# Designs tried in a protein design run: peptides against a protein of PDB entry 4GMN. Part 89

Target 1, 375 residues: chain A of PDB entry 4GMN
Amino acid sequence: RYANITLLALVTLASIGTDFQETLVKGNQGSRESPISAADEEWNGFDDADGDAMDVDQKSSSGEDQEEDYEEIDVKEDDEDDDDDSITSEMQADMERVVGADGTDDGDLEDLPTLRELIQTAVPQLIRLSNLPIDSDESLTIQSHALSALNNISWTISCLEFANGENANIHNAWYPTAKKIWRKTILPILEADSADLKLATQVTSLAWAVARVLHGETPTDGNPHRKFISLYHSSKQQAGGNSNSIEEPEDPFQGLGVKCIGVVGSLAHDPAPIEVNREVGVFLVTLLRQSNNVPPAEIVEALNQLFDIYGDEELACDKEVFWKDGFLKHLEEFLPKMRTLTKGIDKRTQPELRTRADEALLNLGRFVQYKKKHA

## One batch from the design tools (peptide; made by RFdiffusion4, then SolubleMPNN)

Design b2_p14_3_s4 (from b2_p14_3, 6 letters changed)
Fold by OpenDDE base, seed 1:
Structure b2_p14_3_s4 (fold): chain B 375 residues (1-375), chain A 14 residues (1-14)
Amino acid sequence: as target 1 above (375 residues)
Amino acid sequence: MFVPTRLPPVKPLP
């Protein structure tokens, strides 16, 4: 009886998470113009109309040289102490303490009572249920549904814009909870090193959703990026050996490989440790080098992650990883391969994959040009 | 900073 009520509640929470995502996506789509339907607008050629050259007279106005004596203001370079904006272990502990304090941030989500109850009431219970001892098929079912509900909530929140202080109230309410999901749900399941690919896929999906908000501020304890890279490689080895392939998801972007790339890419964003960034960057660039053996959807995700990680030239990872490790050369060498890969995707059978590959190809060309200009 | 063109994120499976 209790288990059936718990399962029904978990299914209901997972459904609320998806319905809320649809509502948020519809709300944000009301502010973003309609998807450009690929109407083949035949661009009718510009007729060469012989427009007369108007002679615009060069009036030579001789403006007088006023030598304004600019006094050299000796601006003392105050040595701005490079406050190493490394999120100190103390800042992480204080943020953890703010998560554990019954913090008066009840005010920030007053206008969003459903989201508040999801974050403050539901998620802590889902974390608890995801950490139950697995001693029965019932406990495994409860864990799976708790992970599904956490995934749907986390993905919904990760679809909000948080750039430039947008939705700061939601970000501030979610951020501590996201770290708690990471430390209490994701890490313990990753440490258990389960051969269960279903569980691994659920945890990786949740980890991606969480890491899409936390980015480089995702806790680096136990090197989780290496675990997801290892999981990526292990998943490829298993798919090659047993004809009991877990049915490849009908959607190429729902594959475990794509999810692993999405997680590790998100973990490598600034302010991630430069070593974490490097290991992930090398992994992603290696996928491009080995592209003949990599699913197109994983290549699209790997490119997207590379653009997001290395798009800013002001970040330490640009100099210390992108340029130092010679990533531009690998991207340039991959550009013709990406054109071939993208052209090989049938628009009729895989329209989404083709559209996302066409976008990634466009961005790759632009990114290579951008990086050459900022070299 | 380079800003890529982005399609809407891939929706999670329900």
Scores: peptide ipSAE 0.340, ipTM 0.886, DockQ to the pose 0.713
Fold by OpenDDE base, seed 4:
Structure b2_p14_3_s4 (fold): chain B 375 residues (1-375), chain A 14 residues (1-14)
Amino acid sequence: as target 1 above (375 residues)
Amino acid sequence: MFVPTRLPPVKPLP
């Protein structure tokens, strides 16, 4: 009886975390579609005055009116207004405040009551539930659902912009909680060294969401980057041996390999220790060198992480790792391979993978040119 | 600083 109520509450919290995200994405799209007021800048078209009146002769060929009876397929746009009545009016109002907050209000989470209760009340209970002794299938189910709820909440918050002091109130409320998730949920599960790939995938997804906010300020205790690199390699060894049992997720970006790359890339951002940055940078560059045996989605993620880690020439990792270890040469040598890889992705069968690979290829070319200019 | 062009992040929702 208590277990079923706990499971229902965990499923509900996981749903709320998802719905909160969909609303953030929709709100951020709507704010970019602020109508560019067509200021009628009369673009005075070039008066190219050269009126060479070529008299094209009016040959009146009376082509017969074939009345092709276009059956007006009355596509009733059933505007299924899927009024997804699941979003509470309070949750929508909190979302509109998060999207509309120009970063001038040092507003306490008082103005965001739903987000406040998620961070301050729900997440501490989810951390507790994820740390229960695993002694039964019921306790394992509770842990899995608690991890799913923590994942959805953490991923939702990780989609907010925190650069330049944006959403500073949310960042300040989340930051200590994110560190608590890392130390109390993620590290203990990674230290238990479980052969459970489902649990490893859940904890790695959560670790990526948390590391997307904490970056190089993620606790370095026990060298977690090495654990995720080890997990990456172990997952590849298992996939090669048992062709029958690991349903690779239908979405290539949901794979454990992509998640491991996302975690370790995020952990390597400034102010990460230079040794951590180097180990991760060498791992990522090694994936590019071995690209013939690496899924395209993992290459896309590895490139994105390399651009974010080494995009700033003022950071210590630029001089001490990027230039010192000769990463530019490896990126230049990879550029023709990336063109071949991207062209090999079918736009019809894998449209998202192709679009993300086209973007990563564009950015790789620009990044190589940028780094050559700032050498 | 280099700023890449970015699509919205892929969400690993369970």
Scores: peptide ipSAE 0.345, ipTM 0.889, DockQ to the pose 0.796
Fold by OpenDDE base, seed 5:
Structure b2_p14_3_s4 (fold): chain B 375 residues (1-375), chain A 14 residues (1-14)
Amino acid sequence: as target 1 above (375 residues)
Amino acid sequence: MFVPTRLPPVKPLP
């Protein structure tokens, strides 16, 4: 009884975290429909206009009309309107306020009562539940659900804009809690050296969500970037040896490799120690050099992280790592490989992967030109 | 500072 109530509460908290993310994305789309009139420079995708119309006059062979009477199986779409609108009116009101408010610099969430209770009351309990001794299948299930709830909450918060002092109240309330998740949940599980790939994937997803807010201010104790780099390499070695299909997630971007890259990239941002930045930067550039054996989604994420880490020429990592270790040359040498890789992705079967690869290729060309200008 | 064009972050599946 108590376990089932705890599990239901954890599932509900995980759903709330997901639904909050979905509505934040919908709210950010609605605010962009302000009529920016005139400068839709139509990104005419590269019309390779070399349509040399070879008129292959292939002859009409009249094959016979077999009218196979396909019985229209009237699949009653039972519209089970699972309007499990798990979003309370209070949650929706908090979400509307988060999308619409110029964040006050005060770490007070007085105007965001649901988000306040989520951060102040729920998350500390989830941290406790994620750190229970694993002595039963029930304790493992509770840990998994607590990690799922922490993941969804942390990802939702990581999708808020915090640049230029936006959402500063939420940032200031979340920041100490995010550090607590890192120190109390993420680090202990990473140090337990479990062979459980499911647990490793959950913790890495949570670590990415937390590191997307903390960046280079993520606690560097115990060199967590090296643990995630090691996990990346270990996951690749296991996939090569056992034909136990770790069912590659249907979404290429949900893979453990992408999550590891996202974590270590986020950890390498300023004000990360230059040695942490260097080790991560070398790891990411090495993936590009070895791209023939790297999934396209991991290349996209590695490029995105490199742009974010090294986009600012005023940062110490620009001089001490990017220029000193010759990263520009590796990025320039990777451009033709990225074009080939991107063109090799089928738009019909993998539309999202193709779109993200096209964007990463565009940004890579622009980034190389930018860095050559700001050398 | 270089600002890349970015699609929305990949949502974690629930």
Scores: peptide ipSAE 0.346, ipTM 0.888, DockQ to the pose 0.715
Fold by OpenDDE base, seed 3:
Structure b2_p14_3_s4 (fold): chain B 375 residues (1-375), chain A 14 residues (1-14)
Amino acid sequence: as target 1 above (375 residues)
Amino acid sequence: MFVPTRLPPVKPLP
């Protein structure tokens, strides 16, 4: 009884986190539709060329009516109470405020009561539940749902813009909580070095969401970047041995490899220690060099991370890592391979992967030209 | 500073 109520509450918190993410994406799309003035270009219609009516003969073959006696199964309409998991009017109002607020710097969430309760009341309980001793299938189920709820909340918050002091109130409220999730949930699970790839995938997804906000300010205790690089390599070794038991995610971007790249890339941003940046940069460039054995989605993510880490020539990592370790040469040598890889993706069967690969290829060409100009 | 062209982030829905 209490377990089912706890599970329902965790599922509801995970749903709330997802719905928040949908509406934030819809809200950010609406603000970029500056009205392109309808220039009235009258596209003159193409002319009415003659419909030759080919008379295809109706050969009426009379097949015999077998009266199969359909027993009227009186399907009681169980009123599925569509629990219209609709975004509560309070959540919608908080989201409209997040998109519209010139953020006060004080980290006060007085005007964002739902987000405040989520960060201050729900997240500390989810951290507690994710740290329960695993002694039963029930405790494992509770941990999994607590990690899913933390993931959805953390992903939703990571979709907010925090550049140039935008949403500073939310950033300031989330920042200490994100560090608690990292230290209390993510690090203990990573240090347990469990052979459970499901748990590893959940914690890595959460780690990516948290690291997308904390970047180089993510706690460096215990060299977490090396743990995620190790997890990346371990996941590849296991997949190579037993093709039968890991359901490859239907979405190429949901793979543990992509998630590991996203985490370590995010950890390597300024102000990360130069040695952390170097180890991650070398890992990412090594994936490009070995691209024949790397999934296309991981290559796309590795390129995106390299552009973000090394996009600023004023950062210490540009001189001390990018130029010093000769990364430009590896990116130039990879450019023809990326063109071949991208062209090899079928637009019909993998439209998203193709679109993201076309973007990453465009950016790679531009990035190489940019770096040559700023050498 | 280099600014990449970016699509909306992949949503890793669990």
Scores: peptide ipSAE 0.346, ipTM 0.889, DockQ to the pose 0.758

Design b2_p14_4_s1 (from b2_p14_4, 5 letters changed)
Fold by OpenDDE base, seed 4:
Structure b2_p14_4_s1 (fold): chain B 375 residues (1-375), chain A 14 residues (1-14)
Amino acid sequence: as target 1 above (375 residues)
Amino acid sequence: MPRPRPLPRKPWTS
């Protein structure tokens, strides 16, 4: 009885997380429907029609120099006495109060009571349920449902923009909770070295959602990037041996390989340790070099991660990894392969995969040009 | 239930 109530509550929390995500995705799509339709103007290159150079005899019509007498408008320099409006001692005291408020933005979610209850009340219980000893099929079922609920909540939050201080209250409330999910749920499951690919896929999906917010501030304890790289390789070895047992998800972007790439890419963003960044960057570039044996969805995700990691030249990883390890050459050599790969995707059967591959191909061309200009 | 998927990225801008 109690287990069935717990399972129903977990399914309900997972549903709420999904429904909220669908609402955010629809809201963000409505703001992104600025028409990309203007870029499909085929620049019909100038047909160099061999237009016979008709010798238009330029009859030099001697236009008479009308000396337009520009009246010298004597612009009186009105000395605007800049009345140096003495910054009142009150404005200075208010500025010192605004600057001297240690922004203990305690992640006040007063205006977001549902999100507050999800983060502060539900997530700590889900973390507890995901950490129960697995001693029965019932405890394994509870863990799987708790991970599903955590995944849906974490993905929903990871779809918010946090750049430039956007949603700072939500970020500040989520950030310590995201670190707690990482340390209490994700790391213990990754350390248990379970052969359960279903559990590995669930924890990797959750890890990606969490790492999309924490980026390089994700705890580096136990080298989690190497565990996800190892999981990527292990998943490929198992798929090659048992063609019958891994139901490849109908959605190419839901594959374990894509999720592993998304996690490790997110972990390698600034301020990640340079060695973590290097190991991930080398992994991603190696996928591009081996692209003949890599699913197109994994290539798309690997490219997008490379653009986000190495898009800023002011970051230490640009000099110490991107340039030092010669990544530009590998990206340039991959560009013709990406064109072939993208053209090979059927727009009718895989429209989303084709659209995301066309975008990644466009971005690869732009990124290579940018890096060549800043070399 | 549709599993959470990554949203389409914005085009990379230099």
Scores: peptide ipSAE 0.093, ipTM 0.798, DockQ to the pose 0.080; fails the geometry check
Fold by OpenDDE base, seed 3:
Structure b2_p14_4_s1 (fold): chain B 375 residues (1-375), chain A 14 residues (1-14)
Amino acid sequence: as target 1 above (375 residues)
Amino acid sequence: MPRPRPLPRKPWTS
């Protein structure tokens, strides 16, 4: 009984975290549709008139296909509109405030009661549940659900804009909690060196969400970037040997490799130690050099991380890593390979992967051109 | 569980 209630509560918290994310993504898209005035370019239709009516007469035959009277069993789809609007009116009100709030610098969430309870009450319990001794299948299930709830909450918060002091109240409330998730949940699981790739995928997903907010301020204790690089390589070695066991997620961007790249890229941002930045930068550039053996989604993520890490020429990593280690040459040499890779992605079968590869290719061309002007 | 999709990135601007 208590276990089922705990599991239900964890599933509900994970749902709330997802639905909050979807609505934040929709709200942020709606605010950017400034109506591009449809300039009425009257593209005058070409009048090409030639009506060659080819009369092809073909006559053929009388097949007597038997009307098997399949009685249409009127399965009343009871449209149980389970409008399980898991979005509480309080959560919706918090979302509207988050999208509209001029960020007060005070880490007070008085105006955001649902988000406050998620950060201050729920997350500390989820951290506790994710750290239970694994002594049963039940404790493993509880850990997995706690990690899933932490993942969804952390991803949702990581979708907020924090640039230029936006949402500073939420950032300030989340920041100590994010560091606590890192130190109490992520690091212990990474240090346990479990052969469980499911657990590794869950913790790496959570680590990416947390690192998308903490960036280079993520605790560097025990060199976690090296653990994620090691996990990347280990996951590739296992996938090459056991063709049977882990269904690659249908979404290529949900793979463990992409998640590892996302984590280490986020960890390498300023103010990360220059040596951490270098090790990550070399790892990412090495993936581009070895692109023939790297999934396209991982290449897209690696490029995007390189643009974010080295986009600012005022940062110490630009001079001490990007220029010093000759990254521009590797990016320039990768341009023709990226064009070939992107063109090889079928738009019909993998439309998202193709769109993101086309974007990453465009950005790679622009980035190389920028760096050549600022050399 | 809907997996968090990596958000669409803003086009890189110099």
Scores: peptide ipSAE 0.101, ipTM 0.803, DockQ to the pose 0.068
Fold by OpenDDE base, seed 5:
Structure b2_p14_4_s1 (fold): chain B 375 residues (1-375), chain A 14 residues (1-14)
Amino acid sequence: as target 1 above (375 residues)
Amino acid sequence: MPRPRPLPRKPWTS
């Protein structure tokens, strides 16, 4: 009885985290449909006008009209109104406020009572449940659900904008809790050296969500970046040996390799120690050099992390790592490989992967040009 | 030229 109530509460907290995320994603898409002014369409491709139109007289072969009678399969839209009654009116009101609020600098969540209770009351309990001794299948199930709930909450909060002092109240409330998740949940599980790839994937996803907010202020004690790099390499060795393909997640961006790259990339941001930044930067650049054996989604994530880490020339890591270790040359040498990789992705079977690869290729070209101008 | 823009990371929902 108590176990089932605890599991139901954990599932409900995970759903709350998911629904809040979907609302934030929809809200951020609506704000970006501000018309991209037609001014950035003036990439006037050079009108090389002189291409002689060779008139290839392709003869009209009259192929006969086979009227294939496509039977209109009346797919009854069963409007299964999945009344996902999970969103309370209070949660919806908090979501609307988070999307619209000029955040005050006070870590006061008085105007966000559901988010306040989630951060201050629920998360500290989830941290305790995620760090219970595993002595039964029930305790393992409770840990997994507690990690899932922490993951969804942490991802949702990591989708908020904080860079311009936006949502500062939420940031200030979350920051100490995020550090507590890192120290009390993530580090102990990473140190337990569990052969459980499912647990490792859950912890790595949670670590990425937490590190997307903490960045270089993520606790560097015990060199966690090296643990995630080691986990990346170990996951590749296991996938290559057993013909029991652990079902690669249908979403290529949900793979453990992508998650490891996302964590270590986020950990390497300023003010991370320069040696942490260097080890991560070298890891990411090495993936690009070895791209023939790296999944396209991991290349996309590695590029995006490199742009985020080294996009600012005023940061110490630009001079001490990017320029000093010659990263520009490796990025420039990777451009033709990225074009080939991106063109090799089928738009019909992998539309998201192709779109994100096209964007990463565009950003790579712009990044190389930017760095060459600022050399 | 505009600086490269960070692309949003797709969050993982379980």
Scores: peptide ipSAE 0.038, ipTM 0.785, DockQ to the pose 0.326
Fold by OpenDDE base, seed 2:
Structure b2_p14_4_s1 (fold): chain B 375 residues (1-375), chain A 14 residues (1-14)
Amino acid sequence: as target 1 above (375 residues)
Amino acid sequence: MPRPRPLPRKPWTS
């Protein structure tokens, strides 16, 4: 009886975490009436706001693109109005406030009661449940559901804008809790020598969500970046050996390899120790060099992490790692391989992977040009 | 500012 109530509560908290993010995505799309498709978002560097807008004369070469009359295949979308009206009016009101909230500097969530209760009441209980002794299938199920709920809440919060002091109240409330999740949930599970790839995937997903907010301020105790790099390599060895491998998730970006890259990339941001940054940077550049045996989604994520880590020339890692270890040469040598890789992705069967690979290829060209100007 | 890249699809545990 108590276990079933606990499981139902954990499933409900995981659902609430999901619905919050869908509401945030919908709300951010509504406030961005500016039609800049996220797909056309080019990496422009970390130029400070005082940079004179170079009028790049877009000489419109009028290519006569032939209007191919795409016959409107009337795909009756069966409107399965799964209007899961599960989004409580309180959750909607909290998300509308988050999207509209001018940054009140106080870590007070008085105006965000649902988010407050998630961070202050629910998350501490989820951390407790994720740390139960595993002595039964029931305790393993409780841990898995607690990790799922923590993952969903942490991902939702990691989708908020915190640049320029935006959402500072939420950031300030979440930051100590995120560090607590890292120290109390993530590290103990990573230190448990478990061959459970499902548990490893769940904890790595949670670690990525947490590290997307904490970045280089993520606790470096016990060199967690090396544990995730080791997990990356171990996951590749298991996939190659047994035909009973865990079905690779249908979504290429849900793979354990992508999650490991996302975690270690996020951990390597400033103010991470330069040695942590170097070990991660060398790992990521090594994936590009070995790209013939690396899934395209992992290459996309590795490129993206390299751009985020080394995009700012004022950071110590630019001089001490990027330039010192000759990363530019490896990125330049990878450009023709990335073009071949991207062209090999079928737009019809893998549209998202193709779009993200096209973006990463474009950004790689620009990043190489940027770094050559600042050499 | 690096524009927020397309968020990796939530690694929701189904």
Scores: peptide ipSAE 0.037, ipTM 0.789, DockQ to the pose 0.538; fails the geometry check

